Peptides against a protein of PDB entry 6UG1. Designs and how they scored, part 44

Target 1, 304 residues: chain A of PDB entry 6UG1
Amino acid sequence: SNEERKRRKYFHMLYLVCLMVHGFIRNEWINSKRLSRKLSNLVPEKVFELLHPQKDEELPLRSTRKLLDGLKKCMELWQKHWKITKKYDNVGLYMRTWKEIEMSANNKRKFKTLKRSDFLRAVSKGHGDPDISVQGFVAMLRACNVNARLIMSCQPPDFTNMKIDTSLNGNNAYKDMVKYPIFWCEVWDKFSKKWITVDPVNLKTIEQVRLHSKLAPKGVACCERNMLRYVIAYDRKYGCRDVTRRYAQWMNSKVRKRRITKDDFGEKWFRKVITALHHRKRTKIDDYEDQYFFQRDESEGIPD
Target 2, 301 residues: chain A of PDB entry 6UG1 as posed
Amino acid sequence: SNEERKRRKYFHMLYLVCLMVHGFIRNEWINSKRLSRKLSNLVPEKVFELLHPQKDEELPLRSTRKLLDGLKKCMELWQKHWKITKKYDNEGLYMRTWKEIEMSANNKRKFKTLKRSDFLRAVSKGHGDPDISVQGFVAMLRACNVNARLIMSCQPPDFTNMKIDTSLNAYKDMVKYPIFWCEVWDKFSKKWITVDPVNLKTIEQVRLHSKLAPKGVACCERNMLRYVIAYDRKYGCRDVTRRYAQWMNSKVRKRRITKDDFGEKWFRKVITALHHRKRTKIDDYEDQYFFRRDESEGIPD

## One batch from the design tools (peptide; made by RFdiffusion4, then SolubleMPNN)

Design b1_p12_3_s3 (from b1_p12_3, 6 letters changed)
Fold by OpenDDE base, seed 1:
Structure b1_p12_3_s3 (fold): chain B 304 residues (1-304), chain A 12 residues (1-12)
Amino acid sequence: as target 1 above (304 residues)
Amino acid sequence: SYFLAKIESLWK
C-alpha cells in the first residue's frame, strides 16, 4: 500500500539518523585523552616517523610510500594488541529485514547499550567486536597525530523493498554478513591530497581508491545485510561528511535509487542531518575531497 | 541537549 511505503520510508529515515548519531558518539569516545595516551605507547618511534614523513620535493610519491608503510606497520601492531575478536550479537549494525524489525518491536528485548567506560576498557584490553577494534585503530592513529577518520557504512532497512515478508532464508551464514566491514578508517595523505582507505580488521587492506574499493560489498549474499548507500566520515574535529561517492562505482545509476536522497525532499532532509552532525568549519581538505567527488560524478555520467 | 534538539528539529 501507499501507507506502508510511507511507513517504511519514515522508519528508514529514523533508523538512519540513529545510526549516524551512533557513529558520532563513537567518534567522540575515540577522542578520549586517556585512551590516546595508552594507545600512543603501542607505536614505536620508527613507525611514528614513517607516519610523519618529510615532504620529498623531488618525488612526493616517496613520502606517500613512507606513510603507506607506516600504516601497514600500524595494522600489524594493532593485530598484536587485539587479543579477542567477539562475534556480533545477532546482526550487529548490519541491515535488518522488515520482518526482523517487526518481530523486535513485539519482543521488548532490552538492548544492552555499551557504556563509554566499557568501550574504553574494551579498546585498552584489545577485547571486543570488529567495530570496537576498528574504532580503537582510528584512536591509535589519532594518538599518533595522524588525521584519521572513522568511516561508517550505515545500514538502515531498505525502504525500496516493498515485499511483505523480507525474511532472509536462515541459511545466510554469519560469514557472508561479515565478509565486508561496516566500519573502517581513512587517513589524509597531505602529499597526494587524497584520503587513503584502511581496513585494519576485516580485509586488512590499504587502498588508494580510484574507481572502486575492495570494501564495497559484492555478491547477492553479502549485499543482503550490507548495502553500500550511506558511507559517513567522522573526523577528529567532529566533522561529518558523506563519502559514499568514493566507494560507489555506480552512484548515479544504482546507489542513488536506494537512498533517501533520490528525491528533492530526501536530499534536503539528509543535508539537514549531515549539517546537524558537522561541528567544524570547512577546510582545504574538504575542497580537495569535493573536487574529487565532482570529477567522479562527471566521469560516471548520467545513466541513460 | 542542543544536539538532541537539533535532531528533533529534523522532524518538524
Scores: peptide ipSAE 0.038, ipTM 0.781, DockQ to the pose 0.069
Fold by OpenDDE base, seed 3:
Structure b1_p12_3_s3 (fold): chain B 304 residues (1-304), chain A 12 residues (1-12)
Amino acid sequence: as target 1 above (304 residues)
Amino acid sequence: SYFLAKIESLWK
């Protein structure tokens, strides 16, 4: 019905705001001075120097290569620090079906809220789910004065799915769900004027995204609980930016159709949400990023 | 918080 379509759209919007606020809160927690002091001790001086290379005036690419090597070593150090990766409770922050949402409303599920103190302890000990691990990795890089962003792929329920029964095919194993991450890291490369993508936990990859990312979900089974629609970046200065364009190969042709921003009302609303979460002034880094997004939009073209 | 009030204003 038209009423059910409206209901699902509004519920998607509410759920999206809750997810984006969750990302904002976690980004605040990883800025803890207490945590920063502990995590900086995990990075030896030689690795710190690689994270902060001098500008090579002859070949700036040499400086980028040092930074990439430093980030690789930081991932290795992080793997040594992280002792226990817990499975998600149920589906974590992966996408729920409409049926699962309806069933959960009827069940008085005790939401175990992770407190800030518990989070800081979990990161310090190296014990937690993959989301906590990624967030801790971002905290470690920030403790080393690296301009690292927390990236969140927000997974609200699909308001474009109007099926009554949205039961997943019973074969959607936990392995297919977690094949691609929900949280990852970006690091600013001041030499190339680009963001470097870092997945320290799931795929354990570093990439310089050009046209597509390895972190973009592929295949039906993986996309059932992980649809690339809202990739939100949270920086160390409490900036909030939509960076979906970086990771979406087909932003205009495919991704936009699955976003609230498909219409003018949704675009204006989503811009208000981003503005409410963005707590810093614009910088030259934002100019370089917006220029990159513009070039990516021009290169994709308008879908026929 | 001022932040929560801003978020709530998104539904008005």
Scores: peptide ipSAE 0.039, ipTM 0.786, DockQ to the pose 0.068
Fold by OpenDDE base, seed 4:
Parts: sequence; structure tokens; C-alpha cells
Structure b1_p12_3_s3 (fold): chain B 304 residues (1-304), chain A 12 residues (1-12)
Amino acid sequence: as target 1 above (304 residues)
Amino acid sequence: SYFLAKIESLWK
């Protein structure tokens, strides 16, 4: 019905705000001074120097290569620190079906909300789910004065799916779900004026995204619970930015149709949400990023 | 407080 379509759209919007607020709160927690002091001790001086290379005036690419090597070594150090990767409780922050949402509304399951103290302890011990691990990695980089962002791929239920969801019954459902991350890191490269993508936990990759990312879900099975639609970046100064354009090869032709921003009302609403979560002034880094997104939009073209 | 109020204002 038209009413059910409206209900699903509004529920999608509510769920999206809750996810974006969750990302904001986690981004605040990883700025803990106590955690920062502990995590800085994981990074030896030689690796710290690679994270902070001098500008090579002859070939700025040499400085970028040092930064990339430093980030690789940080991933290795993080892997040594992290002792236990827990499975997600149920589906974690991956996308739920409409049926699962309806069933969950009836079950007043007290979600044991992880407290800030428990999160800090988990990161400090190296025990937790993949999301906690990624968030801890961002905290470690920030402890080393690296301009690292927490990235969250928000997975609200698909308001464009009007089908009654058949149960995603499959033995491989969890494996397919976790094939691609929900959280990752970006690091500002001051030499190239670009964000470097870092997945320290899932794919264990460093990427300088041009047209496509390895972190973008590919294939039907993995896209059932992980649809790239709302990739939100949280920086160390409590900035909040939509960076979906970086990771979406087909933003205009495919991704936009699955977003609330497909219409003018949704676009205006989503801008209000971003503005509410953005707690810093604009910087030259934002200008370089917006220029990159503009060039990507022009290169993709307007879908016919 | 202010942050939550600002989020709540998104639904008004």
C-alpha cells in the first residue's frame, strides 16, 4: 500500500539517524585521552616517523609512500595487539530485513548497550567485535597525531524493498554478511591532498580510491545485508561528512535510487542530519574533498 | 542535551 511505503520510508529515516548518532558517539569515545596514552605505546618511534614524513619537495609521492608504509606497519602492530575477534551478536549493525524488524519490535530484547567504560576496556585489551577493533585502530592512529577518520557504512532497512522478505535462510549467511566491513578508517594524505582508505581488520587493505573501492560490496549475497548507500566520515574534531561518493562507482545511476536523497525532501532532510552532527568549521581539507567528489560526479555523468 | 534536542528537531 501507499501507507506501508510511507511507513517504511519514515522508519528508514529514523533508523538512519540512530545509526549516524551511534557513529558519532563511538567517534567521541575513541578520542579518550586515557585510551590515547595507552595506544600510542603500541607504535615505535620508527613507525611514528613514517607516519609523519617530511615533505619531499622534489617528489611528493615519496612522502606519500612513507605514510603508506607507516600505515601498513600500524596494521601489523594492531593485528599483534588484537587478541580476540568476537563474532557479532546476531547481525550487528548490518542491514536487517523488514520481517526481522517487525519480529524484533515484538521482542523487548534488552539490547545490552556497550557502555563507554566497557568499550575502552575492550579496545585496551584487544578483545571485541570487528567494529570495536576498527574503532580502536582509528584511536591508535589519532594517538599518533594522524588525521584519521572513522568511516561508517550505515545500513538502514531498504525502504525501496516492498517485498515481504523471505527469511535469509542460508548456512553461509554470516560469512557473506561479514565479507565486507561496516566500519573502516580514512587517513588524510597532506602531500597528495587525498584521503587514504584503510581497512585494518576485514580485508586488511590500504587503498587510494580513484574510481572504485575494494570495500564496496560486490555480489547479491553480500549486498543483502550490506548495501553501500550512506558512508559517513567522523573526524577527530567531530566533523561529520557524507563520503559515499568516494566508494560508490555508480552513485548517480544506482546508489541514489536507494537513498532518502533521491527526492528534494529527502535531500534537504539528510543535509539537516549531517549539519546536526557536524561540530566543526569548514577547512581546506573539505574543499579538496568536495572538489574530488565534483570531479567524480562529472566523470560518472548524469544517468539518462 | 543540545545535540539530542537538535536531533529531535529533525522530526518536527
Scores: peptide ipSAE 0.041, ipTM 0.787, DockQ to the pose 0.069
Fold by OpenDDE base, seed 5:
Structure b1_p12_3_s3 (fold): chain B 304 residues (1-304), chain A 12 residues (1-12)
Amino acid sequence: as target 1 above (304 residues)
Amino acid sequence: SYFLAKIESLWK
């Protein structure tokens, strides 16, 4: 019905705001001064120097290569720190079906909300789910004065799916779900004027994304619980930016159709949400990023 | 409080 379509759209919007607020709160928690002091001790001086290379005026690419090597070594150090990777309870922050949402509304399942103190302890001990691990990795880079962003791929229920029965066939569902991350890191390269993508936990990869990312879900089974629609970046100064364009090959032709921003009302609403979560002034870094997004939109063209 | 009020303003 038209009423059910409106209900699903509204619930998608509410769920998206809750996810984006969750990302904002986690981004505040990883700025903990107590946590920063502990995590800085994990990074030896030689690795710190690689994270802060001098500008090579002859060949800026040499400075970028040092930064990339420093980030690789930080990923290795993080793997040594992290002792226990817990499985997600149920589906974590991956996408729920409409049926699962309806069933969960009937069952007053006490969502065990992780407190700030418990989060800081989990990161400090190296015990937690993959999301906590990625968030801790961002905290470690920030402790080393690296301009690192927390990235969150927000997974609200698909308001474009009007099927009543959205039950997923259960057997390989968890492996397919966790094949791609929900949280990752971006690091600002001041030499190339670009964001570097870092997945320290899942794929253990570093990318300079041009057209494609390895972090973008591929295949029907993986996309059932992880649809690339809302990739949100949270920086150390409490900036909030939509960076979906970086990771979406087909933003205009495919991704936009699955977003609330497919219409003018949704676009204006989503801009209000971003603005409410963006707590810093614009910088030259934002100008370089917007220029990159513009070039990506021009290169994709208008969908036929 | 202020953050919640901003969120509530998104639905008005």
Scores: peptide ipSAE 0.038, ipTM 0.780, DockQ to the pose 0.069

Design b1_p12_3_s4 (from b1_p12_3, 7 letters changed)
Fold by OpenDDE base, seed 1:
Parts: structure tokens; sequence; C-alpha cells
Structure b1_p12_3_s4 (fold): chain B 304 residues (1-304), chain A 12 residues (1-12)
């Protein structure tokens, strides 16, 4: 019905705000001065120097290569620190079906929220789920004065799915769900004027995204609980930016159709949500990023 | 904290 379409759209919007606020709060927690002091001790001086290379005036690419090597070594150090990777409780922050949402509304389960103190302890001990691990990795890079941002792929329920029963046949293995991450890192390369993508936990990859990312979900089974629609970046100065364009090869043709921003009302609403979570002034880094997104939109074109 | 709990409760 038209009413159910409106209900699902409204619930998607509410759910998306909740996710984006969760990402914002986790980004505040990883800025903990106490955590920063502990995590900086994990990074040897030689690795710190690689993270902060001098500008090579002859070949700026040499400086980028040093930064990439430093980031690789940081991933290796992080793997040594992280002792216990817990499975997600249920589906974690992956996408739920409409049926799962309706069933959860009927089951008044008292959800135990992870307190800030428990999060900081988990990161410090190296014990937690993959999301906590990624968030801790971003905290470690920030502790080393690296301009690292937390990336969150927000997974609200699909308001474009109007099926009554959207129950996934129980066989979609936990493996397919967790094949691609929900959280990752980006690091600013001051030499190339680009963001470097870092997945320290799931795929254990570093990439300079051009046209497509390895972190973008591929295949039907993986996309059922992980649809690339809202990739939100949280920086160390409480900036909030939509960076979906970086990871979406087909933003205009495919991704936009699954976003609230498919219409003018949704675009204006989503801009208000981003603005409410963006607590810093614009910088020259934002100008370079917006220029890159513009070039990506022009190169994709308008789908026929 | 309560708002986070309510938000996280939507995800559990």
Amino acid sequence: as target 1 above (304 residues)
Amino acid sequence: DKFLAEIESLWK
C-alpha cells in the first residue's frame, strides 16, 4: 500500500539517523586522550617516521610510498595487538529485513549498550568485534598525529523493498554477511591530495580508490545485508561527510535509486542530518575531496 | 547514553 511505502521510508530515515549518530559517538570515543596515550606506545619511532615522511620535491610519489609502507606496518602492529575478534551479536550493524524489524519490535529484549568505559577497555586489551577493532585502529593512527577518519557504511532497511516477507532464507551464512566491512579507515595523503582507504581488520587492504573499491560489496548474498548506500566519514575534528561517491562505481545509475536522496525532499533532509553532525569549519581538504567527487560524477555521466 | 542505548536497541 501507499501507507506501507510511507511507513518504510519514514522508518528508513529514522534508522539512518540512529546509525549516523552511533558513528558520531564512536568517533568521539576514539578521540579519548587516555586511549591515545596507550595506543601511541604501540607504534615504534621508525614506523612513526614513515607515517610522517618529508615532502620529496623531486618525486612526491616517494613520500606517498613511505606513508603507504607506514600504514602497512601499522596494520601489522594492530593485528599483533588485537588478540580476540568476537563475532557480532546477531547481525551487528548489518542490514536487517523488514520482518526482522517487526519481530524485534514485538520482542522487548533489553539490549545491553556498550558503555564508553567498556569500549575503551576493549580497545586497550585488543578484545572485541571487528567494528571495535577498526575504531581502535583509527584511534591508534590519530594517536600518531595521522589525519585518519572513521568510515561507516550505514545499513538502514531497504525502503525500496516493498515485499511483505523479506525474510532471508536462514542459509545466508554469517560468512557472506561479514565478507565486506561496515567500518573502515581513510587516511589523508597530503602529497597526492587524496584519501587513502584502509581496511585493517576484514580484507586487510590499503588502496587508493580510483574507479572502484575492494570494500564495495559484490554478489547477491553479500549485498542482502550490506548495500553500499550511505558511506559516512567522521574525522578527528568532528567533521561529518558523505563519501559514498568514492566507493560507488555506479552512484547515479544504481546507488541513488536506493537512497533517500533520490528525490528533492530526501536530499534536503539528508543534507540537514549531515549538517547537524558536522561540527567543524570547511578546509582545503574538503575542497580537494569535493573536486574529486565532481570529476567522478562527470565521468560516470547521467544514466540513459 | 540513553539515546545511544535506544539507537543500539534498534540494531540488536
Scores: peptide ipSAE 0.026, ipTM 0.733, DockQ to the pose 0.188; fails the geometry check
Fold by OpenDDE base, seed 3:
Structure b1_p12_3_s4 (fold): chain B 304 residues (1-304), chain A 12 residues (1-12)
Amino acid sequence: as target 1 above (304 residues)
Amino acid sequence: DKFLAEIESLWK
């Protein structure tokens, strides 16, 4: 019905705000001075030097290569620190079906909210789910004065799916769900003027995204609980930016149709949400990023 | 406090 479409759109918007606020709160928690002091001790001086290479005036690419090597070594150090990766409770922050949402509304399940103190302890001990692990990795890089931002792929329920029952294939559902991350890291490369993508936990990869990312979900089973629609970046200065364009190969042709921003009302509303979460002034880094997004929009072309 | 008020204003 038309009323059910309105209801699902409204619930999608509410759920999206809750997810984006969750990302904001976690980004504040990883800025903890107490945590920073502990995590800086995990990084040897030689690795710190690689994270902060001098600018090679002859070949800036040499400086980028040192940074990439430093980030690789940081991922290895992080794997040694992280002792226990817990499974998600249920589906974690992956996408729920409409049926699961309706059933959950009827179930008085006390959601155990992780407190800030419990989060800081979990990161310090190296015990937690993959999201906590990624967030802790971002905290470690920030403790080393690296301009690292937390990336969150927000998974609100699909308001474009009007089916009542979405049967998910049961047997490998968890493996397919966790095949691609919900949280990852980006690091600013001051030499190339680009963001470097780092997945320290799931795919254990570093990439310089050009046209597509390895972190973008592929295949029907993986996309059931992880649709790339809202990739939000949270920086160390409490900036909030939509970086979906980086990871979406087909932003204009495919991704936009699944976003609230498909219409002018949704675009204006989503801009208000981003503005409310963006607590810093614009920088030259934002100019370079916007230029990159513009070039990506031009290169994709207008959807047929 | 101000942040929560800004978020609440998104539904007005």
Scores: peptide ipSAE 0.034, ipTM 0.769, DockQ to the pose 0.067
Fold by OpenDDE base, seed 5:
Structure b1_p12_3_s4 (fold): chain B 304 residues (1-304), chain A 12 residues (1-12)
Amino acid sequence: as target 1 above (304 residues)
Amino acid sequence: DKFLAEIESLWK
């Protein structure tokens, strides 16, 4: 019905705000001074120097290569720190079906929320789910004065799916779900004027995204619980930016159709949400990023 | 913490 379509759209919007606020709160927690002091001790001076290379005036690419090597070593150090990767108890922050949402609404489950103190302890001990691990990795880079962003792929329920029964067939669903991350890192390269993508936990990869990312979900089964729609970046200065364009090859032709921003109302609403979560002034880094997104939009073209 | 709990209750 039209009513059910409206209900699902509004529920999607509410759920999206909740996810984005969760990302914001986690981004504040990883700025903890106590955590920063502990995590800085994991990074030896030689690796710190690689994270902060001098500008090579002859070949700026040499400075970028040093930064990339420093980030690789940080990933290796993080793997040594992280002792226990817990599975998600359910689907974590991956996308739920409409049936799962309805069933959860009927069951007053006492959800055990992770408190800030418990999060800081989990990161410090190296015990937790993959999302906590990624968040801790971003905290470690920030402790080394690296301009690292927490990236969150927000997975609200699909308001474009009007099927009544959206039950997923169970057993292989977890492997397909966790094939691609929900959280990752970006690091600013001051030499190339680009963001470097870092997945320290899942794919254990570093990439300089041009047209395609390895972190973009591929295949129907993986997209059932991880649909690339809202990739939100949280920086150390409490900036909030939509970076979906970086990771979406087909933003205009495919991704936009599954976003609330497909219409003018949704675009204006989503801009208000971003603005409410963006607590810093614009910088030249934002100008370089917006220029990159513009070039990506021009290169994709208008869908026929 | 309460706000986070309320938010988490909406999707867990």
Scores: peptide ipSAE 0.026, ipTM 0.735, DockQ to the pose 0.221
Fold by OpenDDE base, seed 2:
Structure b1_p12_3_s4 (fold): chain B 304 residues (1-304), chain A 12 residues (1-12)
Amino acid sequence: as target 1 above (304 residues)
Amino acid sequence: DKFLAEIESLWK
């Protein structure tokens, strides 16, 4: 019905805001000074120097290579620190079906919210789910004065799915769900004027995204619970930016159709949400990023 | 909380 379409759209919007606020709160928690002091001790001086290379005036690429090597070593150090990777409770922050949402609404299950103190303890001990691990990795890089962003792929229920029963066939193994991350890191490369993508936990990869990312879910089974639609970046200065364009190869042709921003109302609403979560002034880094997104939009073209 | 009020205002 038209009513059910409206209900699903509204619930998608509500769920999206809750996810984006969750990302914002986690971004505040990883800025903990107490956590920063502990995590900085994990990074030896030689690795710190690689994270902060001098500008090579002859070949700026050499400086980028040092930064990449430093980030690789940080991933290795993080793996040594992280002792226990817990499985997600149920689906974690991966996408739920409409049926799962309806069933959960009937079950007055108390949402066990992780407290800030418990989060900080989990990161400090190296015990937690993959999301906590990624968030802790971002905290470690920030503790080393690296301009690292927390990236969140927000997974609200698919309001474009109007099927009554949206149950997933029970065989979608936990493995397919977690094949791609929900949280990752970006690091600003001041030499190339680009964001470097870092997945320290799931794929254990570093990439300089040009046209596509390895972190973008591929295949039907993986996309059922991880649909790339809202990739939100949270920086150390409480900036909030939509960076979906980086990771979406087909933003205009495919991704936009599954976003609330497909219409003018949704675009205006989503801009209000971003603005409410964006607590810093614009910088030259934002200008370089917007220029990159513009070039990506031009290169994709307008879908016929 | 001013922040919660701001978020709630997004639905008005």
Scores: peptide ipSAE 0.033, ipTM 0.769, DockQ to the pose 0.072

Design b1_p12_4_s1 (from b1_p12_4, 7 letters changed)
Fold by OpenDDE base, seed 3:
Structure b1_p12_4_s1 (fold): chain B 304 residues (1-304), chain A 12 residues (1-12)
Amino acid sequence: as target 1 above (304 residues)
Amino acid sequence: GELELLLQELYR
């Protein structure tokens, strides 16, 4: 019905705001000075030097290569630090079906919210789910004065899916769900003037994204609970930016149709949400990023 | 706060 379509759109918007606020709060928590002091001790001086290479005036690419090597070593150090990776409770922050939402509304399940103190302890001990691990990795890089931002792929329920029964079939549902991450890291490369993508936990990969990312979900089973629609970046200065364009190969032709920003009302509303979560002034880094997004939009073209 | 305003716009 038209009413059910309105209800699902509204619930999608509400859920999206809750997810984006969650990302914002976690980004504040990883800026903890107490945590920073602990995590900086995990990084040897030689690795710190690789993270902060001198600018090679002859070949700036040499400086980027040092940074990439430093980031690789940081991923290895992080794997040694992280002792216990917990499974998600249910589906974690992956996408729920409409049926699961309706059933959850009827079940008085006490959602145990992780407190800030418990989060800081979990990161310090190396015990937690993959999201906590990624967030802790971003905190470690920030403790080393690296301009690292937390990336969140927000998974609100699909308001474009009007089916009542969205039961997911399959014995490997959890494996397919966690095949691609919800949280990852980006690091600013001051030499190339680009963001480097880092997944320290799931795929354990470093990318310089050009046209597509390995972090973008592929295949029907993986996309059931992980649809690339809202990739939000949270920086160390409490900036909030939509970086979906980096990871979406088909932003204009496919992704936009599944976003609230498909119409003018949704675009204006979503811009207000981003503005409310963006607590810093614009920088030259934002100019370079916007230029990259513009070039990607031109290269994709207008959908036929 | 700003979040409350955003929530109010959802009811429009």
Scores: peptide ipSAE 0.031, ipTM 0.748, DockQ to the pose 0.077
Fold by OpenDDE base, seed 5:
Structure b1_p12_4_s1 (fold): chain B 304 residues (1-304), chain A 12 residues (1-12)
Amino acid sequence: as target 1 above (304 residues)
Amino acid sequence: GELELLLQELYR
């Protein structure tokens, strides 16, 4: 019905705000001074120097290569620190079906919300789910004065799916779900004027995204609970930016149709949400990023 | 604050 379509749209919007606020709160927790002091001790001086190379005026690419090597070594150090990767409770922050949402409304499951103190302890000990691990990795880079962003792929229920029963049947449902991350890292490369993508936990990869990212879900089974629609970046100064354009190859042709921003009302609303979560002034880094997004939109073209 | 207002706009 038209009413059910409206209900699913509004529920999607509410769920999206809750996810974006969750990302904001975790980003604030990452900025803990106590945690920063502890995590900086994991990074040897030689690795710190690689993270902060001098600008090579002759060949700026040499400086970028040092930074990339430093980030690789940080990823290796992080793997040594992390002792226990816990499975997600149920589906974690992956996408729920409409049936699962309806059933969960009836079951007052007391979700034990992870407190800030428990999070800091988990990161410090290296014990937690993959999301906590990625968030801790971002904290370690920030402790080394690296301009690292927390990236969150927000997975609200699909308001464009009007099926009554959306039950997912599959023997490998969990493995397929966790094949691609929900959280990852971006690092600013001041030499190339680009963001570097880092997945320290799931795919264990470092990328300079041009047109395609390895972090973008591919295949039917993994896309059932991980649909790339809202990739939100949280920086160390409490900036909040939509960076979906970086990771979406087909933003205009495919991704936009699955977003609340497909119409003018949804675009205005989503802009208000971003503005409410963006607690810093604009910088030259934002200008370079917006220029990159513009070039990506022109290169994709408008779908006929 | 603004977030609460945004949530209230969803219930209209």
Scores: peptide ipSAE 0.031, ipTM 0.746, DockQ to the pose 0.083
Fold by OpenDDE base, seed 4:
Structure b1_p12_4_s1 (fold): chain B 304 residues (1-304), chain A 12 residues (1-12)
Amino acid sequence: as target 1 above (304 residues)
Amino acid sequence: GELELLLQELYR
């Protein structure tokens, strides 16, 4: 019905705001001074120097290569620190079906909300789910004065799915779900004027995204619980930015159709949400990023 | 405050 379509749209919007606020709160928690002091001790001076290379004026690419090597070593150090990767409780922050949402509304299960103290302890000990691990990795980079962003792929229920039964069938549902991350890191490369993508936990990869990312879910089974629609970046200064364009090869042709921003109302609303979560002034880094997104939009073209 | 306003806009 038209009413059910409206209900699913509004519930999607509400759920999206809750996810984006969750990302904001986690981004605040990883700025803990106590955690920063502990995590900085994991990074030896030689690796710190690689994270902060001098500008090579002859070949800026040499400076980028040093930064990339430093980030690789940080991933290795992080793996040594992280002792226990817990499975997600249920589906974690992956996408729920409409049926699962309806069933969960009836079960007032008090989700044990992870408190800030418990989070900081988990990161400090190296014990937690993959999301906590990624968030801790971002905290370690920030402790080394690296301009690292927490990236969150927000997975609200699909308001474009009007099927009544959206039950997911399959023995490997968890394996397919966790094949691609929900959280990752970006690091600002001041030499190339680009964000470097870092997945320290899931794919254990570093990439400089041009047209496509390895972190973008591929295949029907993986996309059932992980649809790339809302990739939100949280920086160390409490900036909030939509960076979906970086990771979406087909933003205009495919991804936009699955976003609330498909219409003018949704675009205006989503801009208000971003603005409410963006607690810093604009910088030249934002200008370079917006220019990159513009070039990507022009290169993709307008869908026919 | 702003989050509450955003939530109120969802119920309009």
Scores: peptide ipSAE 0.031, ipTM 0.746, DockQ to the pose 0.081
Fold by OpenDDE base, seed 1:
Structure b1_p12_4_s1 (fold): chain B 304 residues (1-304), chain A 12 residues (1-12)
Amino acid sequence: as target 1 above (304 residues)
Amino acid sequence: GELELLLQELYR
């Protein structure tokens, strides 16, 4: 019905705001000075120097290569620090079906919210789920004065799915859900004027994304609980930016159709949400990023 | 309307 369409759209919007606020809160927690002091001790001086290479005036690419090597070593150090990777409780922050949402409303289950103190302890000990691990990795890089941002792929329920029962057949294994991450890292490369993508936990990969990312979900089973729609970046200065364009090969043809921003009302509303979570002034880094997104939009073209 | 109010409540 038209009523159910409106209800699902509204609930999607509400759920998206809650997810984006969750990302903002986690980004604040990883800026903890106490945590920063503890995590900086995990990075030896030689690795710190690689993270902060001098500008090679002859070949700036040499400086980028040093940074990439430093980031690789940081991933290795992080794996040594992280002792226990816990499974998610149920589906974590992966996408729920409409049926699961209805059932959850009926069961009055008190979700245990992780407290800030418990989060900081978990990161410090190296005990937690993959999301906590990624967030801790971003904290470690920030502790080393790296311009690292937390990336969150927000998974609100699909308001474009109008099926009454959206229950996944019980065969969607946990392995397919967690094949691609919900949280990852980006690091600013001041030499190439680009963001470097880092997944320290799931795929354990570093990418300079051009047209596509390995972090973009592929295959029906993986996309059921992880649809690339809202990739939000949270920086160390409490900036909030939509970076979906980087990871979406087919932003205009495919991804936009599944976003609230498919119409003018949704675009204006989503811009208000981003603006409300963006607590810093614009920088030249934002100009370079917007230029890159513009070039990507022109290169994709308008879908026929 | 209601979503703007909800956003305002989240930022108070």
Scores: peptide ipSAE 0.024, ipTM 0.710, DockQ to the pose 0.065

